# Peptides against a protein of PDB entry 6KZJ, part 19

Target 1, 71 residues: chain A of PDB entry 6KZJ
Amino acid sequence: SPDLLSEVSEMKQDLIKMTAILTTDVSDKAGSIKVKELVKAAEEEPGEPFEIVERVKEDLEKVNEILRSGT

## One batch from the design tools (peptide; made by RFdiffusion4, then SolubleMPNN)

Design b2_p13_6_s3 (from b2_p13_6, 5 letters changed)
Fold by OpenDDE base, seed 1:
Structure b2_p13_6_s3 (fold): chain B 71 residues (1-71), chain A 13 residues (1-13)
Amino acid sequence: as target 1 above (71 residues)
Amino acid sequence: LVFKILERVLALL
Protein backbone atom coordinates (compact mmCIF):
# COMPACT_ATOMS: atom_id res chain seq x y z
CA SER B 1 0.00 0.00 0.00
CA PRO B 2 1.12 3.63 -0.40
CA ASP B 3 1.04 4.01 3.41
CA LEU B 4 3.36 1.00 3.90
CA LEU B 5 5.82 2.38 1.32
CA SER B 6 5.79 5.74 3.13
CA GLU B 7 6.51 4.08 6.49
CA VAL B 8 9.36 2.01 4.97
CA SER B 9 10.75 5.18 3.38
CA GLU B 10 10.60 6.96 6.75
CA MET B 11 12.40 4.04 8.42
CA LYS B 12 15.08 4.19 5.70
CA GLN B 13 15.51 7.92 6.34
CA ASP B 14 15.95 7.28 10.07
CA LEU B 15 18.63 4.67 9.32
CA ILE B 16 20.45 7.19 7.08
CA LYS B 17 20.30 9.80 9.87
CA MET B 18 21.74 7.36 12.39
CA THR B 19 24.47 6.38 9.92
CA ALA B 20 25.43 10.05 9.54
CA ILE B 21 25.52 10.46 13.34
CA LEU B 22 27.74 7.39 13.83
CA THR B 23 30.09 8.24 10.93
CA THR B 24 30.52 11.92 11.82
CA ASP B 25 34.01 12.40 13.20
CA VAL B 26 33.61 12.40 17.01
CA SER B 27 36.17 15.25 16.98
CA ASP B 28 33.45 17.90 17.47
CA LYS B 29 32.98 17.49 21.26
CA ALA B 30 29.89 19.77 21.30
CA GLY B 31 28.10 17.67 18.70
CA SER B 32 29.20 14.51 20.52
CA ILE B 33 27.02 15.18 23.61
CA LYS B 34 23.80 15.63 21.60
CA VAL B 35 24.73 12.62 19.50
CA LYS B 36 25.32 10.56 22.67
CA GLU B 37 21.90 11.52 24.06
CA LEU B 38 20.21 10.68 20.77
CA VAL B 39 22.12 7.40 20.56
CA LYS B 40 21.16 6.55 24.16
CA ALA B 41 17.49 7.25 23.47
CA ALA B 42 17.67 5.04 20.38
CA GLU B 43 19.40 2.24 22.37
CA GLU B 44 16.50 2.01 24.84
CA GLU B 45 14.24 0.34 22.27
CA PRO B 46 15.34 -2.99 20.72
CA GLY B 47 15.65 -2.76 16.96
CA GLU B 48 15.69 1.07 16.77
CA PRO B 49 17.75 2.59 13.90
CA PHE B 50 20.83 2.80 16.15
CA GLU B 51 20.99 -0.94 16.84
CA ILE B 52 20.50 -1.70 13.14
CA VAL B 53 23.21 0.77 12.04
CA GLU B 54 25.65 -0.51 14.69
CA ARG B 55 25.20 -4.07 13.39
CA VAL B 56 25.71 -2.91 9.80
CA LYS B 57 28.82 -1.00 10.87
CA GLU B 58 30.22 -4.03 12.72
CA ASP B 59 29.62 -6.28 9.70
CA LEU B 60 31.25 -3.76 7.32
CA GLU B 61 34.26 -3.45 9.65
CA LYS B 62 34.65 -7.25 9.59
CA VAL B 63 34.46 -7.26 5.78
CA ASN B 64 37.02 -4.45 5.59
CA GLU B 65 39.40 -6.33 7.91
CA ILE B 66 39.13 -9.47 5.75
CA LEU B 67 39.79 -7.46 2.57
CA ARG B 68 42.80 -5.66 4.10
CA SER B 69 44.35 -8.85 5.48
CA GLY B 70 43.82 -10.78 2.25
CA THR B 71 42.67 -13.80 4.29
CA LEU A 1 20.14 -7.79 10.71
CA VAL A 2 18.10 -8.78 7.64
CA PHE A 3 15.68 -10.67 9.88
CA LYS A 4 15.05 -7.58 12.04
CA ILE A 5 14.38 -5.46 8.96
CA LEU A 6 11.94 -8.08 7.68
CA GLU A 7 10.21 -8.25 11.08
CA ARG A 8 9.63 -4.50 10.97
CA VAL A 9 8.30 -4.59 7.42
CA LEU A 10 5.97 -7.46 8.37
CA ALA A 11 4.73 -5.54 11.43
CA LEU A 12 3.72 -2.65 9.14
CA LEU A 13 1.50 -4.96 6.96
Scores: peptide ipSAE 0.042, ipTM 0.528, DockQ to the pose 0.073
Fold by OpenDDE base, seed 5:
Structure b2_p13_6_s3 (fold): chain B 71 residues (1-71), chain A 13 residues (1-13)
Amino acid sequence: as target 1 above (71 residues)
Amino acid sequence: LVFKILERVLALL
């Protein structure tokens, strides 16, 4: 659905924003508890947020192929 | 994170 694509796009954009936070001196801007929590969640994952986005994209493409083919 | 994203996507299908 268009709502699903919008939510996936939003999540992708959030990962891009987290990358920008991680590449900046987190010390100066991390005054928000919410930002610190998002940063910690990203740091616990293997690879950069952009690499995670690309893995998610690849997995979603595979899911789409399965749904389209029925196998 | 990847699994949480996929879980959210699957919940919307």
Scores: peptide ipSAE 0.060, ipTM 0.532, DockQ to the pose 0.065
Fold by OpenDDE base, seed 4:
Structure b2_p13_6_s3 (fold): chain B 71 residues (1-71), chain A 13 residues (1-13)
Amino acid sequence: as target 1 above (71 residues)
Amino acid sequence: LVFKILERVLALL
């Protein structure tokens, strides 16, 4: 359904926003160099919110692809 | 897939 694709796309966008918030909140408390390291560390840690957000984002993209393909 | 997505979303909350 086009509505389901729109909902999935919206959820994906919200996850992107959450990722941006996580990266910016880290930026305000840690100098610019430490932020990149923390973001990378968060990407490497399977339990870190950033990594979870990225995985959910990827999964939503997969759902979108399935819905668009009808498979 | 869907259930794994939900589990990850719940882990963020």
Scores: peptide ipSAE 0.063, ipTM 0.549, DockQ to the pose 0.181
Fold by OpenDDE base, seed 3:
Structure b2_p13_6_s3 (fold): chain B 71 residues (1-71), chain A 13 residues (1-13)
Amino acid sequence: as target 1 above (71 residues)
Amino acid sequence: LVFKILERVLALL
């Protein structure tokens, strides 16, 4: 459906923006008030791009732990 | 490292 493709494209764009915010905050000391505010605003609503990115990050860390342990 | 992997996955979608 064209509408579903538009919605997925919008979601992808939001995820890219949130990834850029998260990568900048990890690389630059946690002192940009603007980055901290955007991260907090994105944590308030389940299913927002930040929550999705953090869930995927956690899942990738779990996979890495399993591969490293050999279990 | 995790964020770089995530960015590569997002680029493929």
Scores: peptide ipSAE 0.065, ipTM 0.545, DockQ to the pose 0.130

Design b2_p13_6_s4 (from b2_p13_6, 4 letters changed)
Fold by OpenDDE base, seed 3:
Structure b2_p13_6_s4 (fold): chain B 71 residues (1-71), chain A 13 residues (1-13)
Amino acid sequence: as target 1 above (71 residues)
Amino acid sequence: LVKRILHDVLALL
């Protein structure tokens, strides 16, 4: 339905915004305060865009570790 | 590493 496509589009936009927040935090100490607040707000509900991005990031880090170690 | 993770996450969206 058109409503489902609008909902999926909104979810995708939220995931993109959350990814931008999570990737900027690792580079600048000044971003850390605002990121911590946004992280706390996004941690309140299971399955929100933040939790999905963090799980994907963790899985990709595990894969990279396996490839780098050769084990 | 971080740049690669970002690229891979964005590619999945």
Scores: peptide ipSAE 0.053, ipTM 0.553, DockQ to the pose 0.130
Fold by OpenDDE base, seed 1:
Structure b2_p13_6_s4 (fold): chain B 71 residues (1-71), chain A 13 residues (1-13)
Amino acid sequence: as target 1 above (71 residues)
Amino acid sequence: LVKRILHDVLALL
């Protein structure tokens, strides 16, 4: 359905935004209150893009560790 | 490592 495609597209865009926040250099003290607020808002709701990206990151880290160790 | 993983996540979106 076109509604489902629009919802998936919106979710993808939100995931891209959250990934950009997470990849921002932690050395940039650009702890803009806005970025912290967005991160906090995303943490308050289960399944928000921030939480999804963190879960996927954790899973990929586990896979990478297995591949690197050869075990 | 972390930056690479996040880049890979982005590439999957």
Scores: peptide ipSAE 0.054, ipTM 0.554, DockQ to the pose 0.131
Fold by OpenDDE base, seed 5:
Structure b2_p13_6_s4 (fold): chain B 71 residues (1-71), chain A 13 residues (1-13)
Amino acid sequence: as target 1 above (71 residues)
Amino acid sequence: LVKRILHDVLALL
């Protein structure tokens, strides 16, 4: 349905925003992006795109540690 | 590595 496509598009946009927050050095750009508001909104709802991005980031960090230990 | 992968994933979205 068109409503489901709109919902998926919104979720994708939220994933992009959260990924940008997590990849930017939190120290330099905290002033221009309402990072605190976006993080709070994403933490209030279980299963929101922020939680998905955080889980993916954590899994990638674990993979990186395994790869570094093997080299 | 992780930052590069996340950047590449973001570019694909």
Scores: peptide ipSAE 0.046, ipTM 0.541, DockQ to the pose 0.111
Fold by OpenDDE base, seed 4:
Structure b2_p13_6_s4 (fold): chain B 71 residues (1-71), chain A 13 residues (1-13)
Amino acid sequence: as target 1 above (71 residues)
Amino acid sequence: LVKRILHDVLALL
């Protein structure tokens, strides 16, 4: 259905935006408020693009730690 | 490594 395709397209765009937020060094205080609002909005429902990106990021960080430590 | 993998994933989206 066209509505489902629009929903999937929106979800993809949100995933891209959240990935960019998580990969940027958000140390610039000026963007912090909007970033926090986007993070909160993306946490409202389980399975949203933010949660998927956070899980992938966490798993990749664990893999990197294992590779770095050798254990 | 992690930053490169995340970049590659982002590029596929």
Scores: peptide ipSAE 0.040, ipTM 0.536, DockQ to the pose 0.110

Design b2_p13_7_s1 (from b2_p13_7, 8 letters changed)
Fold by OpenDDE base, seed 3:
Formats: C-alpha cells, sequence, structure tokens
Structure b2_p13_7_s1 (fold): chain B 71 residues (1-71), chain A 13 residues (1-13)
C-alpha cells in the first residue's frame, strides 16, 4: 500500500543517516552527536536502525567466515 | 564490514 511504502522509505532514510554517523565518526565528540547515547537508545528498542546495521554486519561476518574456510 | 553496508545502501538509494 502507499502508506506502507512511505513508512519503509522513511525507515530506509533513517538507517542511512545512522549508518553514516557510525562509519564516518565513531567518537563521542562527533559534533553534537554522542555515539554512546545513540547506541544505548538503539539497544532499548529492537529494530532501530543501529540494530539493523549490526545484524547485517553479523551476517556478513558469518558469510566471510564460510568463504574463508571454504566450507 | 560497515563500509560494505554503506556501499549497499548507496546502491539501493
Amino acid sequence: as target 1 above (71 residues)
Amino acid sequence: PLDLVMKILYMLS
């Protein structure tokens, strides 16, 4: 539905913004952004953009291990 | 691994 597509689009944009913060500067002094505060907020709410990124990282690490071992 | 995620997200945007 149009409403569902709009919601998914907004979630995607939020994910991109949070991922950019985590990849460019992980310091708590990154401008006005405090990384540890963002991490805590994401840990309290499953499915937040940070948790999605971390799950993707875990899956990619698993794939890397399989490819490296050849099994 | 985060760099790869960024590349994937960029391609999908």
Scores: peptide ipSAE 0.048, ipTM 0.568, DockQ to the pose 0.190
Fold by OpenDDE base, seed 2:
Structure b2_p13_7_s1 (fold): chain B 71 residues (1-71), chain A 13 residues (1-13)
Amino acid sequence: as target 1 above (71 residues)
Amino acid sequence: PLDLVMKILYMLS
């Protein structure tokens, strides 16, 4: 339904923004991570709501691994 | 920031 799609789209947008904020400070120091690529991929990748959420989750897991390795 | 990421991942699990 339009309501569910709107809610998932809003969640996706929020996750993209949060990911960008969390990784910006370490983006230059983390040699292998491409923060801008993760953001663009999340914005451009098509798919059903579940597939979009799974891709965002995977990207956040990559961010988490980098942040964890820095501690 | 790490704690926040963990919380988000938990919500998505």
Scores: peptide ipSAE 0.078, ipTM 0.648, DockQ to the pose 0.106
Fold by OpenDDE base, seed 5:
Structure b2_p13_7_s1 (fold): chain B 71 residues (1-71), chain A 13 residues (1-13)
Amino acid sequence: as target 1 above (71 residues)
Amino acid sequence: PLDLVMKILYMLS
């Protein structure tokens, strides 16, 4: 339904914004975090929000690995 | 760098 699509779209945009904030200062150490790619993905039409969420999840996992390393 | 990330995570917790 349109209401569910709007909710999911808002959620994915929030996730992209949060990820961008969390990754900017650790991008040099993350090696493969590409904020530009995430921003582009967030602009995609509904129907791909799951793929966007999975990409954000992967990037957050990379951040977590950096945090655990203490680097 | 990591200190800023930790602060943000704290705010989100």
Scores: peptide ipSAE 0.049, ipTM 0.618, DockQ to the pose 0.064
Fold by OpenDDE base, seed 4:
Structure b2_p13_7_s1 (fold): chain B 71 residues (1-71), chain A 13 residues (1-13)
Amino acid sequence: as target 1 above (71 residues)
Amino acid sequence: PLDLVMKILYMLS
């Protein structure tokens, strides 16, 4: 329904914004981060928000490991 | 930064 699609689209947009913030914030010390590729990955079918969340979660877990290890 | 990461992970859990 239109309502479900609107909710999915809104969630997708929020995750894109979060990705942009995270990638730009760490860009100074990080290697080549393909921001455009990450944005494109969020331009798939409406069912993608769950997958986007999982990818973001995985990336944040990696960041967490780096921060904990001091590496 | 670790605090922020943990907060976001908590939201996604």
Scores: peptide ipSAE 0.059, ipTM 0.630, DockQ to the pose 0.083

Design b2_p13_7_s2 (from b2_p13_7, 7 letters changed)
Fold by OpenDDE base, seed 5:
Structure b2_p13_7_s2 (fold): chain B 71 residues (1-71), chain A 13 residues (1-13)
Amino acid sequence: as target 1 above (71 residues)
Amino acid sequence: PLDLVMKILKMLS
């Protein structure tokens, strides 16, 4: 359903933000990623990247069930 | 752990 797909998309974006923080230089230099903004966004997210991944997996499982039902 | 996250993101992209 559209609602579930939208939720998965939002969670994917949150996961990308947190991953970027963990994998890139946290120095907020010119020409680099907007680390400060990403950190602020990440602090407002419910849980660490692992928890977001688990929620995404759960939602994907729900989507799979919907697709299998054909509705 | 981070490697797994990157793989998941790759699949979702």
Scores: peptide ipSAE 0.040, ipTM 0.563, DockQ to the pose 0.101
Fold by OpenDDE base, seed 3:
Formats: C-alpha cells, sequence, structure tokens
Structure b2_p13_7_s2 (fold): chain B 71 residues (1-71), chain A 13 residues (1-13)
C-alpha cells in the first residue's frame, strides 16, 4: 500500500541520516574510514527492507571495528 | 561515539 511504501522509505532515510552522522563524526579520528564510501553504500540500490537494514548495519559494524581498534 | 554505535547495532541485531 502507499502507506507502507512511505513508511519503509522514511525508515530508510532515517538510517541513512544516522549513518551519515556517525561516519562524519569518526572520520577525523580514523584514517581507515572512507566516509563517502559508507554513505554511498547506505544509499546504494535498495533491496527489500531487510536488505536495506542489513547494509546499514554492515556499515556501522565497519565503523565499530575502527573505533574498537583505535586505528 | 563507540557507545552510540553499539546501541544502534544492538537495535538492529
Amino acid sequence: as target 1 above (71 residues)
Amino acid sequence: PLDLVMKILKMLS
């Protein structure tokens, strides 16, 4: 339905916004982070809602690994 | 920052 499609679209946009905020925040401190790459990955061709969430999760996990390593 | 990332990952797990 149009309502469900709008809801999924809004959720995707929220996840993209969160990812962008986090990646830009850690960019100055982590030489291994490619902010543009992570943002592009978050906005890449969407699949089903689950696939969108998993791609964002993967990007955040990459950020987490860099933060944990301190490098 | 790390704490925030971990919280989000937990929400998505």
Scores: peptide ipSAE 0.072, ipTM 0.649, DockQ to the pose 0.105
Fold by OpenDDE base, seed 1:
Structure b2_p13_7_s2 (fold): chain B 71 residues (1-71), chain A 13 residues (1-13)
Amino acid sequence: as target 1 above (71 residues)
Amino acid sequence: PLDLVMKILKMLS
């Protein structure tokens, strides 16, 4: 349904934005997170929500490792 | 911020 697609699209947008915000504080240490990958995820069709979530999850795990280690 | 990241990861697990 169009309502479900809108909900998935909103979730995708929120997750990408959160990833971008969290990576701004890691400065040059965020080398493993590719900006082009985030752009690709943003352009992903709403019919691929699982893949979007998994990509964002992976990026957030990288951010977590950087923040936790301090390096 | 670390707490927020962990919360999000927990939601996605």
Scores: peptide ipSAE 0.077, ipTM 0.651, DockQ to the pose 0.102
Fold by OpenDDE base, seed 2:
Structure b2_p13_7_s2 (fold): chain B 71 residues (1-71), chain A 13 residues (1-13)
Amino acid sequence: as target 1 above (71 residues)
Amino acid sequence: PLDLVMKILKMLS
């Protein structure tokens, strides 16, 4: 339904914001991650709700690897 | 921040 799609879209936007906040601190030190690219891709890439979530998950996994390697 | 990322990934798994 339109209401469900709106909820998923809001969730996507929140995850994009969270990803940006979490990666900005390490973006200067992380040679492989491009925060701006991740944000743009998340906003512009088409897809059904499942595909959107999967892309966000993949981006967060990349963030996790960077943060883990710094510990 | 690492702990938060882990929690989010767990929610999405």
Scores: peptide ipSAE 0.078, ipTM 0.655, DockQ to the pose 0.106

Design b2_p13_7_s3 (from b2_p13_7, 8 letters changed)
Fold by OpenDDE base, seed 3:
Parts: C-alpha cells; structure tokens; sequence
Structure b2_p13_7_s3 (fold): chain B 71 residues (1-71), chain A 13 residues (1-13)
C-alpha cells in the first residue's frame, strides 16, 4: 500500500538522522540537526526508529544469552 | 548497535 511505503520511507530517513547522531559528537552545534531534541523525541515515543532498534538489540541479546547458557 | 543500524538501513535501501 502507498501509505505503508511512505511510512517506511519516513522511518528510513529518521534512521539516517539517528545514524548521523551516533557517528558524530552529540552537539547541537553540528550542522542544522538539533541533536538533543531528536534523541529525546526518539526515546519518548514508543515505536519511533530509535526505540525499535533498541528493542531489536535487546531481543538479540536475550537470544544470545539463552544460547550461551544452554537453557 | 551501530552495526545493527547500518544493516537495517541496507535492508531498507
């Protein structure tokens, strides 16, 4: 559906912005990006790209611990 | 975590 494709495209753009934040120093002086504002918005709203990535990371860590423990 | 983000971006490209 076109609406779903537009949503995915928007999510990709947000992930690109988050990647830029993670690869550069966390300063609002870097370009036109308000780093603190973007980080806060990504952390506070469930389902935002940053929280999705963090949840995926957490799930993978849980799987790894299960495999390591043999349980 | 950066590697995971990069992999997701590659999947969406």
Amino acid sequence: as target 1 above (71 residues)
Amino acid sequence: PLELVMNILKMLS
Scores: peptide ipSAE 0.041, ipTM 0.541, DockQ to the pose 0.195
Fold by OpenDDE base, seed 4:
Structure b2_p13_7_s3 (fold): chain B 71 residues (1-71), chain A 13 residues (1-13)
Amino acid sequence: as target 1 above (71 residues)
Amino acid sequence: PLELVMNILKMLS
């Protein structure tokens, strides 16, 4: 449903924003991350809510790998 | 490395 799609899309945006905060907060050498561009790309991501959820899961795993590696 | 992080962030979009 469109309501579910909106909810999942919001979750995706939140993930992007949180990832940006985590990476910039732990790195004094990090350049400015263009969050607006990342959010825009996330909003334009095609697919049904299920596909978006699967991509969010994949993204969370990637974030976890970053955190575990200390990169 | 920072470059890897930035590349991953782009992939997350």
Scores: peptide ipSAE 0.060, ipTM 0.601, DockQ to the pose 0.253
Fold by OpenDDE base, seed 2:
Structure b2_p13_7_s3 (fold): chain B 71 residues (1-71), chain A 13 residues (1-13)
Amino acid sequence: as target 1 above (71 residues)
Amino acid sequence: PLELVMNILKMLS
């Protein structure tokens, strides 16, 4: 439904904002890493809502593995 | 670890 698609879009936008907040300190100190570039790339992510959700799920799984490793 | 996460996210975007 249109309501479900809107919810998925909002979730994507929230994830982009959270990522920007969490990575700003590192970006300010590291010359090769830019939060602005990451945000722009995420906003231009191609695909329909289902495909976006699948990519987000995969990315979160990868992040989870990194956090679990403690590195 | 945060830098590593950022680098991976950049590669995936």
Scores: peptide ipSAE 0.049, ipTM 0.586, DockQ to the pose 0.218; fails the geometry check
Fold by OpenDDE base, seed 5:
Structure b2_p13_7_s3 (fold): chain B 71 residues (1-71), chain A 13 residues (1-13)
Amino acid sequence: as target 1 above (71 residues)
Amino acid sequence: PLELVMNILKMLS
């Protein structure tokens, strides 16, 4: 349904934003997000965005292995 | 589907 498609699209956009924050240069600039603090907090707290992103990455790697083995 | 997976993995790296 249109409602489900919109929700999935928003979730995808949120994942992209989280990934961008976690993978950008960890050098803090004036007026910028404290990337180092955010990354460390996310790594140390179960269920935080970094852990979620890493789980998704690992799951996608498993999918890639399955698909690659068939090609 | 492989290309999509690879692109997402690159984004997450």
Scores: peptide ipSAE 0.039, ipTM 0.571, DockQ to the pose 0.099

Design b2_p13_7_s4 (from b2_p13_7, 7 letters changed)
Fold by OpenDDE base, seed 5:
Structure b2_p13_7_s4 (fold): chain B 71 residues (1-71), chain A 13 residues (1-13)
Amino acid sequence: as target 1 above (71 residues)
Amino acid sequence: PLELVMKILKMLA
């Protein structure tokens, strides 16, 4: 269903954001995001990257079931 | 764990 696909897409985006935070160069140079801000942003996401991946996996499985039942 | 996340992300891309 479109609703599930939208949810999966949003969760994938969250995963990308978390990955970017974890891999970002954390130098305190002018104009860069400070380490403490990145850590805070990571903790405020709805789960750690692995947890997001697991939820995405579950939603993709639900989408697959819907498609299998209809096609 | 980070390496695993990156691998999964590549699969989902």
Scores: peptide ipSAE 0.043, ipTM 0.555, DockQ to the pose 0.127
Fold by OpenDDE base, seed 4:
Structure b2_p13_7_s4 (fold): chain B 71 residues (1-71), chain A 13 residues (1-13)
Amino acid sequence: as target 1 above (71 residues)
Amino acid sequence: PLELVMKILKMLA
């Protein structure tokens, strides 16, 4: 239904915002620490916030695609 | 896990 599609889209947007906080937003204050170092550290641990956000984001994008296409 | 948290906190400080 359009209600479910709207809900999934909203959740996806929230995860995009969280990803930005973990990557680009915090990098604006970075002096010596680079974004690539944070990404590497997060990828080494599957349970870390960045990795969790990326997995859930991907899942919601798939759900959105299914709901939009009806297949 | 703690290393990532410490890096984030350092960047935000």
Scores: peptide ipSAE 0.019, ipTM 0.442, DockQ to the pose 0.059
Fold by OpenDDE base, seed 1:
Structure b2_p13_7_s4 (fold): chain B 71 residues (1-71), chain A 13 residues (1-13)
Amino acid sequence: as target 1 above (71 residues)
Amino acid sequence: PLELVMKILKMLA
């Protein structure tokens, strides 16, 4: 339904924005996170929400590792 | 920030 697509799109946008905010705090240490991949995910059709979530999750895990280790 | 990341990861698990 269009309502579900709108909800998924909003979630996608929020996750990408959160990732961007968190990666800016780690400065140059966020080299493992591909900004181009995040942009591609943002432009991706809402028909593949699971793949989008998994990509964002992976990036957030990388951010977590950097913040936890300090390196 | 670390706590927020952990919370988000838990939501996505």
Scores: peptide ipSAE 0.072, ipTM 0.624, DockQ to the pose 0.103
Fold by OpenDDE base, seed 3:
Structure b2_p13_7_s4 (fold): chain B 71 residues (1-71), chain A 13 residues (1-13)
Amino acid sequence: as target 1 above (71 residues)
Amino acid sequence: PLELVMKILKMLA
């Protein structure tokens, strides 16, 4: 339905915003992080709403691993 | 930053 599509689109945009904030902040402290790559991955063409969420989650997990490792 | 990432991941899990 149009309402569901709008809700999914809003969720995607919110996740992209969160990812952008986190990646830019982490990039200032970790030289191994490619901010542009993570942002592009978060905005890449997903086929379904679930895939959008999972792609963003994956990018955040990459950030988490870098922060946890300290490298 | 790490704590924030972990909180977001918990929401998405």
Scores: peptide ipSAE 0.067, ipTM 0.615, DockQ to the pose 0.106

Design b2_p13_8_s1 (from b2_p13_8, 5 letters changed)
Fold by OpenDDE base, seed 2:
Structure b2_p13_8_s1 (fold): chain B 71 residues (1-71), chain A 13 residues (1-13)
Amino acid sequence: as target 1 above (71 residues)
Amino acid sequence: ALDLVMDILKRLS
């Protein structure tokens, strides 16, 4: 339904925002992470909700590795 | 930030 699609779209946008915040937080210390690329990919990549979530999860895993290595 | 990332990953797993 249109309501369900709207909710999924909002969730996607929230995940994009969260990813952007997390990646920018570590971008100064991470030479290999490309913040702009992660944000752009999240916004432009097609896919069903599951595929979108999986891509965001992958990006967050990359951030996690950077944060762990810095600790 | 690390704790937040870990929580998100757990929720998405």
Scores: peptide ipSAE 0.084, ipTM 0.641, DockQ to the pose 0.105
Fold by OpenDDE base, seed 3:
Structure b2_p13_8_s1 (fold): chain B 71 residues (1-71), chain A 13 residues (1-13)
Amino acid sequence: as target 1 above (71 residues)
Amino acid sequence: ALDLVMDILKRLS
């Protein structure tokens, strides 16, 4: 339905916004982070809602690994 | 930032 499609689109946009905030925040402290690459991955061709969430989760996991390693 | 990332990952797991 149009309502469901709108809701999914809004959820995706929220996840993209969160990812962008996190990546830009850690970019200055971690030379290993490619902010543009992570943002582009979040903006990649949309799949089903689950696939979108998993792609964003994967990007956040990459950020987390860099933060945990300190490098 | 680390705490926020971990919280989000927990919510998405």
Scores: peptide ipSAE 0.081, ipTM 0.634, DockQ to the pose 0.105
Fold by OpenDDE base, seed 4:
Structure b2_p13_8_s1 (fold): chain B 71 residues (1-71), chain A 13 residues (1-13)
Amino acid sequence: as target 1 above (71 residues)
Amino acid sequence: ALDLVMDILKRLS
């Protein structure tokens, strides 16, 4: 339904915000470490919060596609 | 789709 699609889209946006918080927070603690290096470091550790957020974000995008297509 | 939702909820828990 369109209501479920809107809810999933909202959840996706929340995860994007969480990702931004994680990257900026780590970037603030680290002096001049680039964002790309932080992303790479997080991806090398499967259990790290950033990696979890990225996986869930991807899953929500897939759910969004399914709900939008009706399949 | 339901399996994906369940996986999402488990990861968020």
Scores: peptide ipSAE 0.058, ipTM 0.585, DockQ to the pose 0.192; fails the geometry check
Fold by OpenDDE base, seed 5:
Structure b2_p13_8_s1 (fold): chain B 71 residues (1-71), chain A 13 residues (1-13)
Amino acid sequence: as target 1 above (71 residues)
Amino acid sequence: ALDLVMDILKRLS
């Protein structure tokens, strides 16, 4: 339905915003993260919502590593 | 690095 499509589109936009915040800020402290590549992918029109979800998942994994390091 | 994570979480809230 158009309502479902609108909801999915909104969710995708939210995930893109979260990805941008996570990647750009943590990159200075997160070793070899290729921030430029991740930001580029996030800003690019995604083919599937899954692609955005996987990038956010990767960002959260990096955050988890930072938390475990305690720095 | 934890300070940075906390700042990110604050912005996401």
Scores: peptide ipSAE 0.052, ipTM 0.610, DockQ to the pose 0.093

Design b2_p13_8_s2 (from b2_p13_8, 9 letters changed)
Fold by OpenDDE base, seed 4:
Structure b2_p13_8_s2 (fold): chain B 71 residues (1-71), chain A 13 residues (1-13)
Amino acid sequence: as target 1 above (71 residues)
Amino acid sequence: PLELVMKILEMLS
């Protein structure tokens, strides 16, 4: 429904913002993390939120690896 | 920060 799509779109934007914040602390080693790509994806049609969520998840996994290795 | 990342990943899994 359109209400669910609006909710997913809002969630998508929030996840992108959170990812950007998280990557600032590890920017020096975040070579494979492409915040610009996430921003580009946010401008795409809201019709494919799953792909965006998967990209965010992948980037967060990269952040997790960096932080875990530095802890 | 690591704890937050882990929590988000848990939510997305």
Scores: peptide ipSAE 0.076, ipTM 0.635, DockQ to the pose 0.104
Fold by OpenDDE base, seed 5:
Structure b2_p13_8_s2 (fold): chain B 71 residues (1-71), chain A 13 residues (1-13)
Amino acid sequence: as target 1 above (71 residues)
Amino acid sequence: PLELVMKILEMLS
């Protein structure tokens, strides 16, 4: 439904914003993280919300590895 | 920040 798609789209945008904030903190060490790719993924059609969430999750895992290795 | 990342990953899992 359009209401569900709107909700997912909003959630997607929030996840991208949160990911950007987290990645910028360690961007100097995040050589494998492509911020530009994250922005591009956010522009994907709302018909593929799962793929966007999975990409965000994967990027957050990369951030986690960087932070974990630095501590 | 690490704890926040872990929490988000937990929510997405």
Scores: peptide ipSAE 0.074, ipTM 0.634, DockQ to the pose 0.105
Fold by OpenDDE base, seed 3:
Structure b2_p13_8_s2 (fold): chain B 71 residues (1-71), chain A 13 residues (1-13)
Amino acid sequence: as target 1 above (71 residues)
Amino acid sequence: PLELVMKILEMLS
């Protein structure tokens, strides 16, 4: 359905924006975690936006393989 | 269903 694809596209855009905040936020100058540390934390934590997108993509690839092998 | 999965993967790539 076109509506489902629109929702997925919107979700992807939101995840990209959240990733940008986590990786480029300049609040590190205010005594918070430095950008370099935030990037590393985002890479290590599977619940961060980028990792969520990659995990969803990976799961869908598995579904694709199952469907392809069953036909 | 396979077509839908492929389109979603294409959007996320």
Scores: peptide ipSAE 0.051, ipTM 0.601, DockQ to the pose 0.091
Fold by OpenDDE base, seed 1:
Structure b2_p13_8_s2 (fold): chain B 71 residues (1-71), chain A 13 residues (1-13)
Amino acid sequence: as target 1 above (71 residues)
Amino acid sequence: PLELVMKILEMLS
């Protein structure tokens, strides 16, 4: 339904924004995180929510590794 | 920030 698609779209936007905010804190060490890929994910059709979530999850895992290690 | 990242990852698991 359109309501469900709107909900997924909102979640996608939130996750991408969260990733962007977190990566700015470690931007000097975030070489493995591709910002252009996040932009592409934002432009992705809402019919691919699983793939979007998995990409964002992977990016957040990279951020987590940087924050945990301090490098 | 680290706690927030961990919470998000937990939600996505």
Scores: peptide ipSAE 0.074, ipTM 0.633, DockQ to the pose 0.103

